# Designs tried in a protein design run: peptides against a protein of PDB entry 6O8C. Part 190

Target 1, 262 residues: chain A of PDB entry 6O8C
Amino acid sequence: VGLRYEKISLPKIHPRYDLDGDASMAKAVTGVVCYACRTASTLLLYQELMRKGVRWLVELVKDDYNETVHKKTEVVITLDFCIRNIEKTVKVYEKLMKVNLEAAELGEISDIHTKLLRLSSSQGTIESSLQDISSRLSPGGLLADTWAHQEGTHPRDRNVEKLQVLLNCITEIYYQFKKDKAERRLAYNEEQIHKFDKQKLYYHATKAMSHFSEECVRKYEAFKDKSEEWMRKMLHLRKQLLSLTNQCFDIEEEVSKYQDYT

## One batch from the design tools (peptide; made by RFdiffusion4, then SolubleMPNN)

Design b2_p27_1_s4 (from b2_p27_1, 13 letters changed)
Fold by OpenDDE base, seed 3:
Structure b2_p27_1_s4 (fold): chain B 262 residues (1-262), chain A 27 residues (1-27)
Amino acid sequence: as target 1 above (262 residues)
Amino acid sequence: SEFEEFRKAAPPLSEEMQKKYEEWLAE
């Protein structure tokens, strides 16, 4: 879930010379661009925090993977040891059978041996699954986090600072328009300056809003969407790892039932 | 005002950065 922000738009700018209207308009524009600056900063911060979270999660999942691999290895060793012991026992009983002794017990031990071999065969599937997970987590894999560095906005883009420059220009004009309004009437030269400043205000405001929409909001939304998709996949992978771990424990438990025969 | 507080909270631009942004504005 990403940050919520309000959709903002510039007020309508009328070409007519009106000191009261122009001051009011300039105030509104200043407010909108100010909001854009703050929002851009917040969106940037969110993305930086998310990048940290992504890196943290990757390391966590790698640790989980390594633990699962370790557990799997232990189970394989235990299972192989058990199989070898049962095979030795089978050979002993086969010798006894030749002397017409312990025929009933031989059948039971042979059945256990068959069950253990079946358990051993399942290890291949677990190994294949672990390899798949490893490949997905590896550089260039489907769950690589390179997107987190590519998508979205970054401090190096200096978007907030750029918007701040425009905001400063707009604010200066707004303060002048407040003064103009207080004068009620302007001399010819001052009136011409006011008209030119109004055009500059429009230019700066439009540039600010375009930059905000195209370079801040759009890129943020792309980052957000990508992060959500990636996160779903990572959570699913963690569930898979847990499942594999549980399978290892199940095998270990099953093997333990036959320890009396080893 | 909230606006004035925001403006004051923004760090001042260095001369170098100011020049860069002026160039950016000219684009």
Scores: peptide ipSAE 0.018, ipTM 0.505, DockQ to the pose 0.033
Fold by OpenDDE base, seed 5:
Structure b2_p27_1_s4 (fold): chain B 262 residues (1-262), chain A 27 residues (1-27)
Amino acid sequence: as target 1 above (262 residues)
Amino acid sequence: SEFEEFRKAAPPLSEEMQKKYEEWLAE
């Protein structure tokens, strides 16, 4: 779940000279661009935190993988040992059978041997699955986290600072328009300055909103979408690892039943 | 105001960065 933000738009800017209207408009514009600055900062922070989380999760999953591999290895060793011991036992019983001793027990031991061999065959499937997971987690794999460094906005982009500069310019004009409003009427020269400042305000505001939408929001949404997709895949992979671990435990449990015969 | 609080919370831009952003504004 990503951060929720409100869609913002600039108020309509009328070209007509109106001291009261212009002050009100400038105030509204200041508010909108201020929101954009704060939102951009929040979106950036979220992405940075998510990047840290992604790195953390990758390490966690790698640890889970290593544990699973370790468990699998342990089970394989135990199983192979058990198989070898049973095979030795079978040979002994076969020798005894030649002397007509303990023939009834040979059938049971042989059945156990067959079961153990079947368990051993399943290890190949587990190994293949682990190899697949390893390949996906490896550098350049399907679950690589390179996207986290490529997608979205970064501190190096200085988007928040750029927007802040524009906000400062807009705020300055707003304060001037507030003063102009208080004067009720401006001299000709001051009126012309006011008109020019209004054009500057429009320019700065438009630039701010364009930058916010194209360089902050759009990139954030792309990052969010990619992160969600990646997260789903990682969670699925963790479930696969858990399944493989459980299979190893199941095999271990089954082998333990036959340890008394070794 | 909310924007004043935000401005106070934001770190000031260096002179170098300010110049760069002024150039950016001129585009």
Scores: peptide ipSAE 0.017, ipTM 0.513, DockQ to the pose 0.032
Fold by OpenDDE base, seed 4:
Structure b2_p27_1_s4 (fold): chain B 262 residues (1-262), chain A 27 residues (1-27)
Amino acid sequence: as target 1 above (262 residues)
Amino acid sequence: SEFEEFRKAAPPLSEEMQKKYEEWLAE
């Protein structure tokens, strides 16, 4: 999971004054830093999209939770009603049994009552599980999405823009070096300027690559790792909710078998 | 070139932002 990018490195910069070599080097540097800019932009976009996805998933899971709670409530009401009705029936049959009537029927009803009570006991476990899930989804819970706002790179960091400025500086030097190359030989002053610009190029390039690696790539990787971890936890939680929902349906189905006695 | 593609894809910085980042470069 995550964006794949190519590992980039700056070409070797030779200190020797060479108009042809310097132009070629500058071109290569421009290409590398350009790639860094594009990659940084792509990584930022990916993270922003992921943040949106995270928010969406949180809401989805909350909806799932609410649906499960609703279903649980419905089942509890139905089950309680059924139990109460069976209990009333049991009392009637117990009275009849005192005169030795309907003994076999009483046994059947009592068995149903016992089964219903067992089903009812499982509701406590479901409730506890739902409470746990609610706690995890709550603000400050284990599944909070605060990491998405903290980890990675953000538009406010202006990393892409910073790299773009460096790229612009590098590109200007590159174009000058192309011109210098075309001149084949520079006067003393222009040669000194060229040498100075070469140092500037190196400085800008190094700064760009350092910034890219440390402030873009590294933070992106951290974001990716956190996102993967969080996603695993969220998926697990969704499975738990599904399991709870299924348990509710199972209980409902079982209760439906006894409708004739309720 | 990749540069041209980038330039096309990324809006240019405002003069104010350019100055700000030049200051950043000077640090």
Scores: peptide ipSAE 0.016, ipTM 0.527, DockQ to the pose 0.032
Fold by OpenDDE base, seed 2:
Structure b2_p27_1_s4 (fold): chain B 262 residues (1-262), chain A 27 residues (1-27)
Amino acid sequence: as target 1 above (262 residues)
Amino acid sequence: SEFEEFRKAAPPLSEEMQKKYEEWLAE
């Protein structure tokens, strides 16, 4: 998961004065920095969309958690009710057994009681698991989404706009170099200006590429890595919740088999 | 050109932001 982009490098800038070569070089530089601007914009958009997705997933998992807790509570109530009823029945049959009646039935009911108590003990494990999940989802927990706000690039960084300013400067020089090329020969003063502009082009291009690599790409990659790790953990947690829900249903089904005795 | 399309798609910078970026460029 992630955006693929091509690694682009600046063309070599030769120090030699050459109107044709300089125009061609400037064109190439303009293309590279233009690509960087577009890529930076795309990377930013991806991150913003991913942040929305993260928030959405957190809410979804919280809803799943609440549903699981609710189901667990229902099962506990049902199980406790069944246990109480069977305990009452056991007492009645124990009294009857004292007068040599219903001994076989008492044995069966006692076995059911034992099974229900075992089921009840499993609820403690489910509760512990739910508490663990809750702690992980809580603020400061292992699955907190605070990283999504801290990592990567943000619109407030204005990286795209910064690159665009550099691109504008580069483009202006490129257009001037096209004009210079069309003149075929420059006067001495214009030649000196051309040389200075070429130096400026170099500085702008270098700054653009450095900014792109260090502030856009690097931070994006860090965001991507953290997002992938977090996503895997969240998906695993959802599976755990589903498993707990299924366990609750299984217990409910087993309890239903003994309702004839309650 | 790809540049022209990008330029059109990007909102223009305010004068204040332009000044800030010029300062940033000077650093």
Scores: peptide ipSAE 0.017, ipTM 0.520, DockQ to the pose 0.032

Design b2_p27_2_s1 (from b2_p27_2, 14 letters changed)
Fold by OpenDDE base, seed 3:
Structure b2_p27_2_s1 (fold): chain B 262 residues (1-262), chain A 27 residues (1-27)
Amino acid sequence: as target 1 above (262 residues)
Amino acid sequence: ELEEVLKKMEEEWEKEEKERELKKLLE
């Protein structure tokens, strides 16, 4: 679940002046920071894709909701009409019963009326469920997608670009250290420059790793956790909507059985 | 698990976008 990446750390930087060691160290640092840049880019892409998916899913669920509401409304109208017709029939048979006619038929129709009233009572439960779903999908509801815009990393943060700048500085020093190594021995002035560049390398590397950890990885993990939770809830809600739709169809089917008596 | 869900969503989203673009071209 989620993108996997390797936990990375900077190699130890020794204070001793050593042309071979410094070149090797610089190479390793370059590799680590390069990996951080690539990883940051991948994590950003993942989040952007997820944001698109979130928007898509919200619209899908809203459509499902509207369809369910429409179906419920249709069933309510049909059921109410059927109940009214049965009630008229009951009144007619009650009059006939006064003259000792059609007593058995009256009992059957009365039973149907009772069943229809029970079905009608279930509509209140469906309505309550739909209202709950609507409240959850509202802008201030529990399933609002505002988190997707706030959490994680964004292109506007320019994290990848910032890391790339640091990587460029590090890479430049690495190439210089390769040249220094090839010279085997440096003059005094060149040696002092090398030592100074080593300090710069350390500074850039530390800054890059701190930025990667705090501004990329940490925020990504927070985004991932929230997205997983939200997604699970949304999928569950969609299943609830489907269940409500099926209940409406079941009621409609049951009502159709009694329409012949009206 | 989440990666698989995201992949499916991406595929559906891309299909819908292509259909919209095609519809616009045919208008």
Scores: peptide ipSAE 0.008, ipTM 0.402, DockQ to the pose 0.007
Fold by OpenDDE base, seed 1:
Structure b2_p27_2_s1 (fold): chain B 262 residues (1-262), chain A 27 residues (1-27)
Amino acid sequence: as target 1 above (262 residues)
Amino acid sequence: ELEEVLKKMEEEWEKEEKERELKKLLE
């Protein structure tokens, strides 16, 4: 899970005035910041999609939970009904035994009753497990999805737009440096402007890289880590729900074996 | 490559959501 991106760094910026070197450097800086813009956009998109996925998964797991609860309820009703019927049968046989000495059949039914009561006791464990799962999925629970809204980068942060502004400034200077290079020699005033622009380029580039690293990459990585952890926990929870469902089916199957005696 | 990965993820989630919705309608 997650997007792979290349680690980027700014080229070395030399303080010496060199029209060819400065143009080359400016080109490289432009490329790096362009990559940062594109990467920031991609990272943002990934996070937005993941947020949608998180919401989707929460609803899916809630549905699974409700289905499990429903199945559990069905089994409880069936089991209770079976127990009541067996108890009635036991009473009838006890009365008959006083008259006809039918002891062997009564023993078998009594054993069935005992087994059914044991199955009924296991329902308590299932209920406890379901309550635990419900607690974890509830607002404020350990599997709450509030982190998905809080962590990472958001469209409202306007990181891509901010980087684009810096890129525009850098690109403008780069184009000027290309022109300067073509002139081969600048007059004194133009040379001074070139030097100032080089300082501006450095400023914009540094700001862009800092913003990219601190506001885009770092926050993305934090979001990614949390999403992976949360996802693993949610998948595990789904497996637990499946296990509980299977236990309900097992109980239902066992009860069905004794329905012929009721 | 990254765009393709994102597209695939989106398609998978949309497909699964539609299936879930369909299941709910049939219940």
Scores: peptide ipSAE 0.009, ipTM 0.377, DockQ to the pose 0.007
Fold by OpenDDE base, seed 2:
Structure b2_p27_2_s1 (fold): chain B 262 residues (1-262), chain A 27 residues (1-27)
Amino acid sequence: as target 1 above (262 residues)
Amino acid sequence: ELEEVLKKMEEEWEKEEKERELKKLLE
């Protein structure tokens, strides 16, 4: 899970005045910062897509929860109805036993009643599990998605745009250094400007790399880690819901076997 | 127009950075 990106670093910037070397260095710096801009954009896009996915998954799980609750309710109603009918039948057969009739059938019905009561007791466990799941999905719960809005980078941070500004400054200096290289030799004043621009290049490059590392990469990694953890928990919760649903179906099937006696 | 926008963004960024630095100094 997550995007793979290449770790980038700035080339060594030599303090020595060298028109050929400076042009080559500037080209390399431009390439690195350009890559940082593209990477930052990609990382941002990934996070935005993940946020959409998180919201979608939350709604999906809520739907699953509601379906499970509905199924559980149906089973409870059916089970309670069956229990009441069996209890009525038991009373009738008990009366018949007083006159020495239907003794064998009473035993069978009593066994069914006991089984139904056991099934009914399991409903409490299912209910407790559903309540736990509900609490986890609730606002402020352990599976709340508030982290998705807080962690990582956002379009409003304007990180890509900030990096692009720095890239533009760097690129401008690079093109000037290409021209300087073509001149082979600069006049004194032009040489001083070149040296000054080289310092600016270093400043912009360092700023870009720091911003990229601290504001883009680090925050992305934090978002990624939280996303992975949260996703794992959500998938586990879905499995729990599925298990509860299956338990409800199993109970329903078992109850159906005794409906002929009611 | 684009150059002006970029220049403004750069200025805003510098302001934000200065504010952060000031905040750190005041802490």
Scores: peptide ipSAE 0.006, ipTM 0.355, DockQ to the pose 0.020
Fold by OpenDDE base, seed 5:
Structure b2_p27_2_s1 (fold): chain B 262 residues (1-262), chain A 27 residues (1-27)
Amino acid sequence: as target 1 above (262 residues)
Amino acid sequence: ELEEVLKKMEEEWEKEEKERELKKLLE
C-alpha cells in the first residue's frame, strides 16, 4: 500500500583531493539527490490525489447516508400505515368475536399485528445506528477528514523546489568537477576553489538528504498510515450503511406480505 | 557535526598538500 521508494543514502565523501575521485563522487551525489527530488515530487502528487479521493469518498458516503435515511423514512411511513390498518381490522374482528364469529381469523390478524410491532421496534435500532453514523461523519467526528489537510506534505511547503535548488547547486559543482578532471592538473587557485566547492557540495547534499528525510519521507509515511486507517473505517461504514439499507428493504418486503389483510 | 566533518576534511587536504610539497622538494 502506498508508493514504494528506495532508501537512499549519500556516498562516502573522501576528504582526499582527487580530481577523478571527486568527479565520480559528485556524479553519484547528483544522482542520489536527483532521485530524492523525483521521489519527493511523486510523494507529493500521491498525497494530493489521495486528498481529492478522501473528499470524494466523504461526499459519496454522505450521499449514501442520505439515501438510507430516505429509505428508512419511507419504510416507517408504510409500516405505520399498515399497523394502523391492522389495528382497525382487529377491532372489527373483536366485535365479531363477541358474537362468536371468525375467532380463527382474529387470531391470525393478532399475530400479524404482533409481528408488525416487532418490525416497528427494529426501526429504533436502525435509527440509532444511523445517528451513530451521522455523528461519526460530522465535523469533529471520528471519521472527519481534517487529518488529510494537516498531515503530510503540501505544495505550499515548496519541498520539491527547495530540493531542486540544492540539486542545481550540486549539479553545477559536478560539471565543474568534470572539467577539472579533464584538466588533469589544476593551478593552485583553481585547486583551492575545487576544495571549497567540494565542501559546498557536501553541505548541499547533506541538507538535501536531511530535508528529504525529515520533511518529505517522514511526513508522507505519517500521511499514508493515517489514510489507510481512515479508509478502512470509511469502507466499513459504507458496509454498515448497506446493511441498514438492506434491513429496510427486508422490512418493506415483509410488510408487503400483510397488505392483503389491510 | 557537519562543521566537524568539514574541518576534518580540510585537515586532510592540508596534510596531503604538505606531502605533495615535500615530494616535489625531494624530486
Scores: peptide ipSAE 0.013, ipTM 0.397, DockQ to the pose 0.590; fails the geometry check

Design b2_p27_2_s2 (from b2_p27_2, 12 letters changed)
Fold by OpenDDE base, seed 4:
Structure b2_p27_2_s2 (fold): chain B 262 residues (1-262), chain A 27 residues (1-27)
Amino acid sequence: as target 1 above (262 residues)
Amino acid sequence: ELEEVLEEMEKEWEEEERERLRRELEE
């Protein structure tokens, strides 16, 4: 879920000298660039929070992985112990059968042995899946979080500060245009200054909007898209880990049913 | 678009300056 922001555009700037129109235009430009500054700050904050969330999620999933590996190891030990005990029992019953004693129970024990061996084979699949997950979570793996440090905007870029400087310049011109409007008529030199300031206003505004669009919005969108893709993959991986954990519990439960025969 | 707007503004200013100079030459 990305931050919603409104698409902003600069108002049309008329080249005609008009004190009322120029003041109104300057006000509108100030508003637009002010919005850009605030939006850039919000977008930056969002990305920084997301980076923290990404790091947190990586650690969480690593912990889940370690827990799953531990559980798998426990189940393997239990299963192997059960198999060894059943094998001993089978050997005893086979010897007894040769002496024509207790042949009826051998079939049941042999069936249990076969089932346990099937369960043991499934552990290989779980191990392979865990190894795949480990490789994906490893540095340089498909789920590495290096993109979070590379994509998007960062405080070190000083985008908000750069926009704020431009906003300050624009605001100063706007206040001057308000004064000019109040004078109703300017002397020739003041009129020329007004015209030059209007050009400066346009320059600063265009620079601000270009910077906002190219260095803030575009990079944010790239970060957002990458984060959504990565988050989807991480959540899927976490579900896989949970599935593997559940498989371990299922095996443990099934093994427990046969412990009475050992 | 920016360059076009600036060029239009410059043309208007040049026209105003030419008219001012014409008025000064006619006094």
Scores: peptide ipSAE 0.014, ipTM 0.448, DockQ to the pose 0.860; fails the geometry check
Fold by OpenDDE base, seed 5:
Structure b2_p27_2_s2 (fold): chain B 262 residues (1-262), chain A 27 residues (1-27)
Amino acid sequence: as target 1 above (262 residues)
Amino acid sequence: ELEEVLEEMEKEWEEEERERLRRELEE
């Protein structure tokens, strides 16, 4: 679950010249854009942390994979050894059967041999599953983490800094509007400047909100969605690896039961 | 007439903002 943020919108900017209203409006705009800056920063931080987490998880899963492969290999060697030994035993008992000895034991050993061969055949399925997992984890695979580098926002985008610049402009105008309000009445030239600054405020505010929405929020949401999907897939893969590991242990346990026959 | 003036001002503001952003991002 990603970070939750509140949807923000700019207050309505009235075209009417009103020193009190304009100061209040400017204050509200400053607050909204300030929130956008803080939110953008938080969203960026979250994404950077998630990227670190993704890299960490990839390495963890690779380690798990290698461990599983190692265990599988160990079991295959053990199983093959056991099969070879039981086959030798079968040959010995077959010779004994020529003199009508140990008939019951031969049957038991033959059954064990059959069971071991079945276990050996299951290794092919495990191998196939491991190969599939390997392909998914490989570069260009379905679980590649290339998306984490492409999606979302990055420090190099300088989105927070850009928003901060706009916020500074807005804040400056707000403070001027507070002064204008205190004057109660402006001279003609000062009034015209106030009107122009109000338009500038609108421009900066709209630019800030557009940038925030399009370059910060939208990209973050895309990153979040992809990260959640990828994480689910990775967790599922880990479960698969665990299952394969358990299968290897189960086979090893079964083989251990027949060691006395070798 | 007012719209034309506003459009011209917007262009100037865009230019000023680009320059400001450039200066601040170079630091």
Scores: peptide ipSAE 0.016, ipTM 0.478, DockQ to the pose 0.029; fails the geometry check
Fold by OpenDDE base, seed 1:
Structure b2_p27_2_s2 (fold): chain B 262 residues (1-262), chain A 27 residues (1-27)
Amino acid sequence: as target 1 above (262 residues)
Amino acid sequence: ELEEVLEEMEKEWEEEERERLRRELEE
């Protein structure tokens, strides 16, 4: 779930000289660009928090992976030990059978041995799955978090500061237009200055909105989309790890049934 | 006529503003 923001657009700027209209327009522009500044700051904060979350999740999943690997290793050791013991028992019973003793029990033990070997074969599949997960988490893997440092906006971009500078320029003109409005009528020279300032206002506003849309919003959306995709994949991977862990437990439980024969 | 003059000066204003923004960020 990404941060919601409202679509903003500049008010229409009329070319006609109108002190009341120009003051109102300038006020509206100031409001819009002010919103852009605040929004840019919020979007930046969101991304920074998400980057922290991404790093945290990576470490968490790595821990899960290591735990799964550890559990798998334990099961392998236990299973191998059980197999070796059953094999020894089989050999003993085979020797006894040569002298026509204990023939009935050999079949059961042999069946257990076969079952244990089948369980052992499943370890290869678990290992392969773990290797796949490891490769995905490795540097350059499909689940690498390098995108989090590349995508989106960063404090070093100084987007908020840039927008603030433009906002300051716009605000200054707005205050002047309020004064001009209060005068009701300007002398020729002041009128010309007002017209020039109106053009400057337009320029600053356009630049601010362009910067906001292209350097803040667009990059944020790209970051958001990438983060959502990555997050889904990470959660799925975590489920896979859990599944592998459960498989290890299942094998361990099955092996425990045959420990009485060892 | 004034609008045309303003449009002609727009490029100059863009450069000036860019320099101003740079100065403000360096301070």
Scores: peptide ipSAE 0.017, ipTM 0.494, DockQ to the pose 0.067
Fold by OpenDDE base, seed 2:
Structure b2_p27_2_s2 (fold): chain B 262 residues (1-262), chain A 27 residues (1-27)
Amino acid sequence: as target 1 above (262 residues)
Amino acid sequence: ELEEVLEEMEKEWEEEERERLRRELEE
């Protein structure tokens, strides 16, 4: 998962003075740095969208957690009430047994009581699981989203703008080299200026590519790796929550079968 | 002598470019 981009490299810049070759080289460099600028913008946009998605997912999972906790609480109350009523019924039937009445019914009620107690025991496991999930979702927990704000590139870094400035400088030199090529021969002073501009072009291009690689691509890849790892963990946690929710519904359904005996 | 002049020119335009980048990013 992530944006695909082409690996780019600068063309070879020959030190030899050649008006035709220099114009062609400058054109190629302009194209490469232009691509880097566009790619950097796209990578930044992707990261910003992912950060929004991360925040959204965190809130969604927190809402799911709260709903599960609420459901669990309702089930516990209902289950406890049912257990208390069954216990009262058992006591009544035990008194009746002293006069040899309702022996078969007492056995049935006792079995129901045993089943309800087993269901009650499972609530402790659900509670422990919910507590674990809560701890993981807490601000200092293992699934905190602090990495999303720290990793990668940000608009405040002004990487796209920096690359655009360098691209503008390169483009100006390229246009001059097109003019120089059209002249076919330059005067001595103009030739020296051309040679100097070629060195500037190399400097700007190298700076642009270094910045792109180190400050854009590298940081993006780090962000991508962190996001993928975090997303896998969050999806797993969400599945755990769903499982706990289903367990609560199953318990509620089972309890409802015995409400007629209470 | 020519190499020294070229080195000096390189230093000058590097400083100018750094200053230009600074100004453009502050705008």
Scores: peptide ipSAE 0.015, ipTM 0.460, DockQ to the pose 0.028

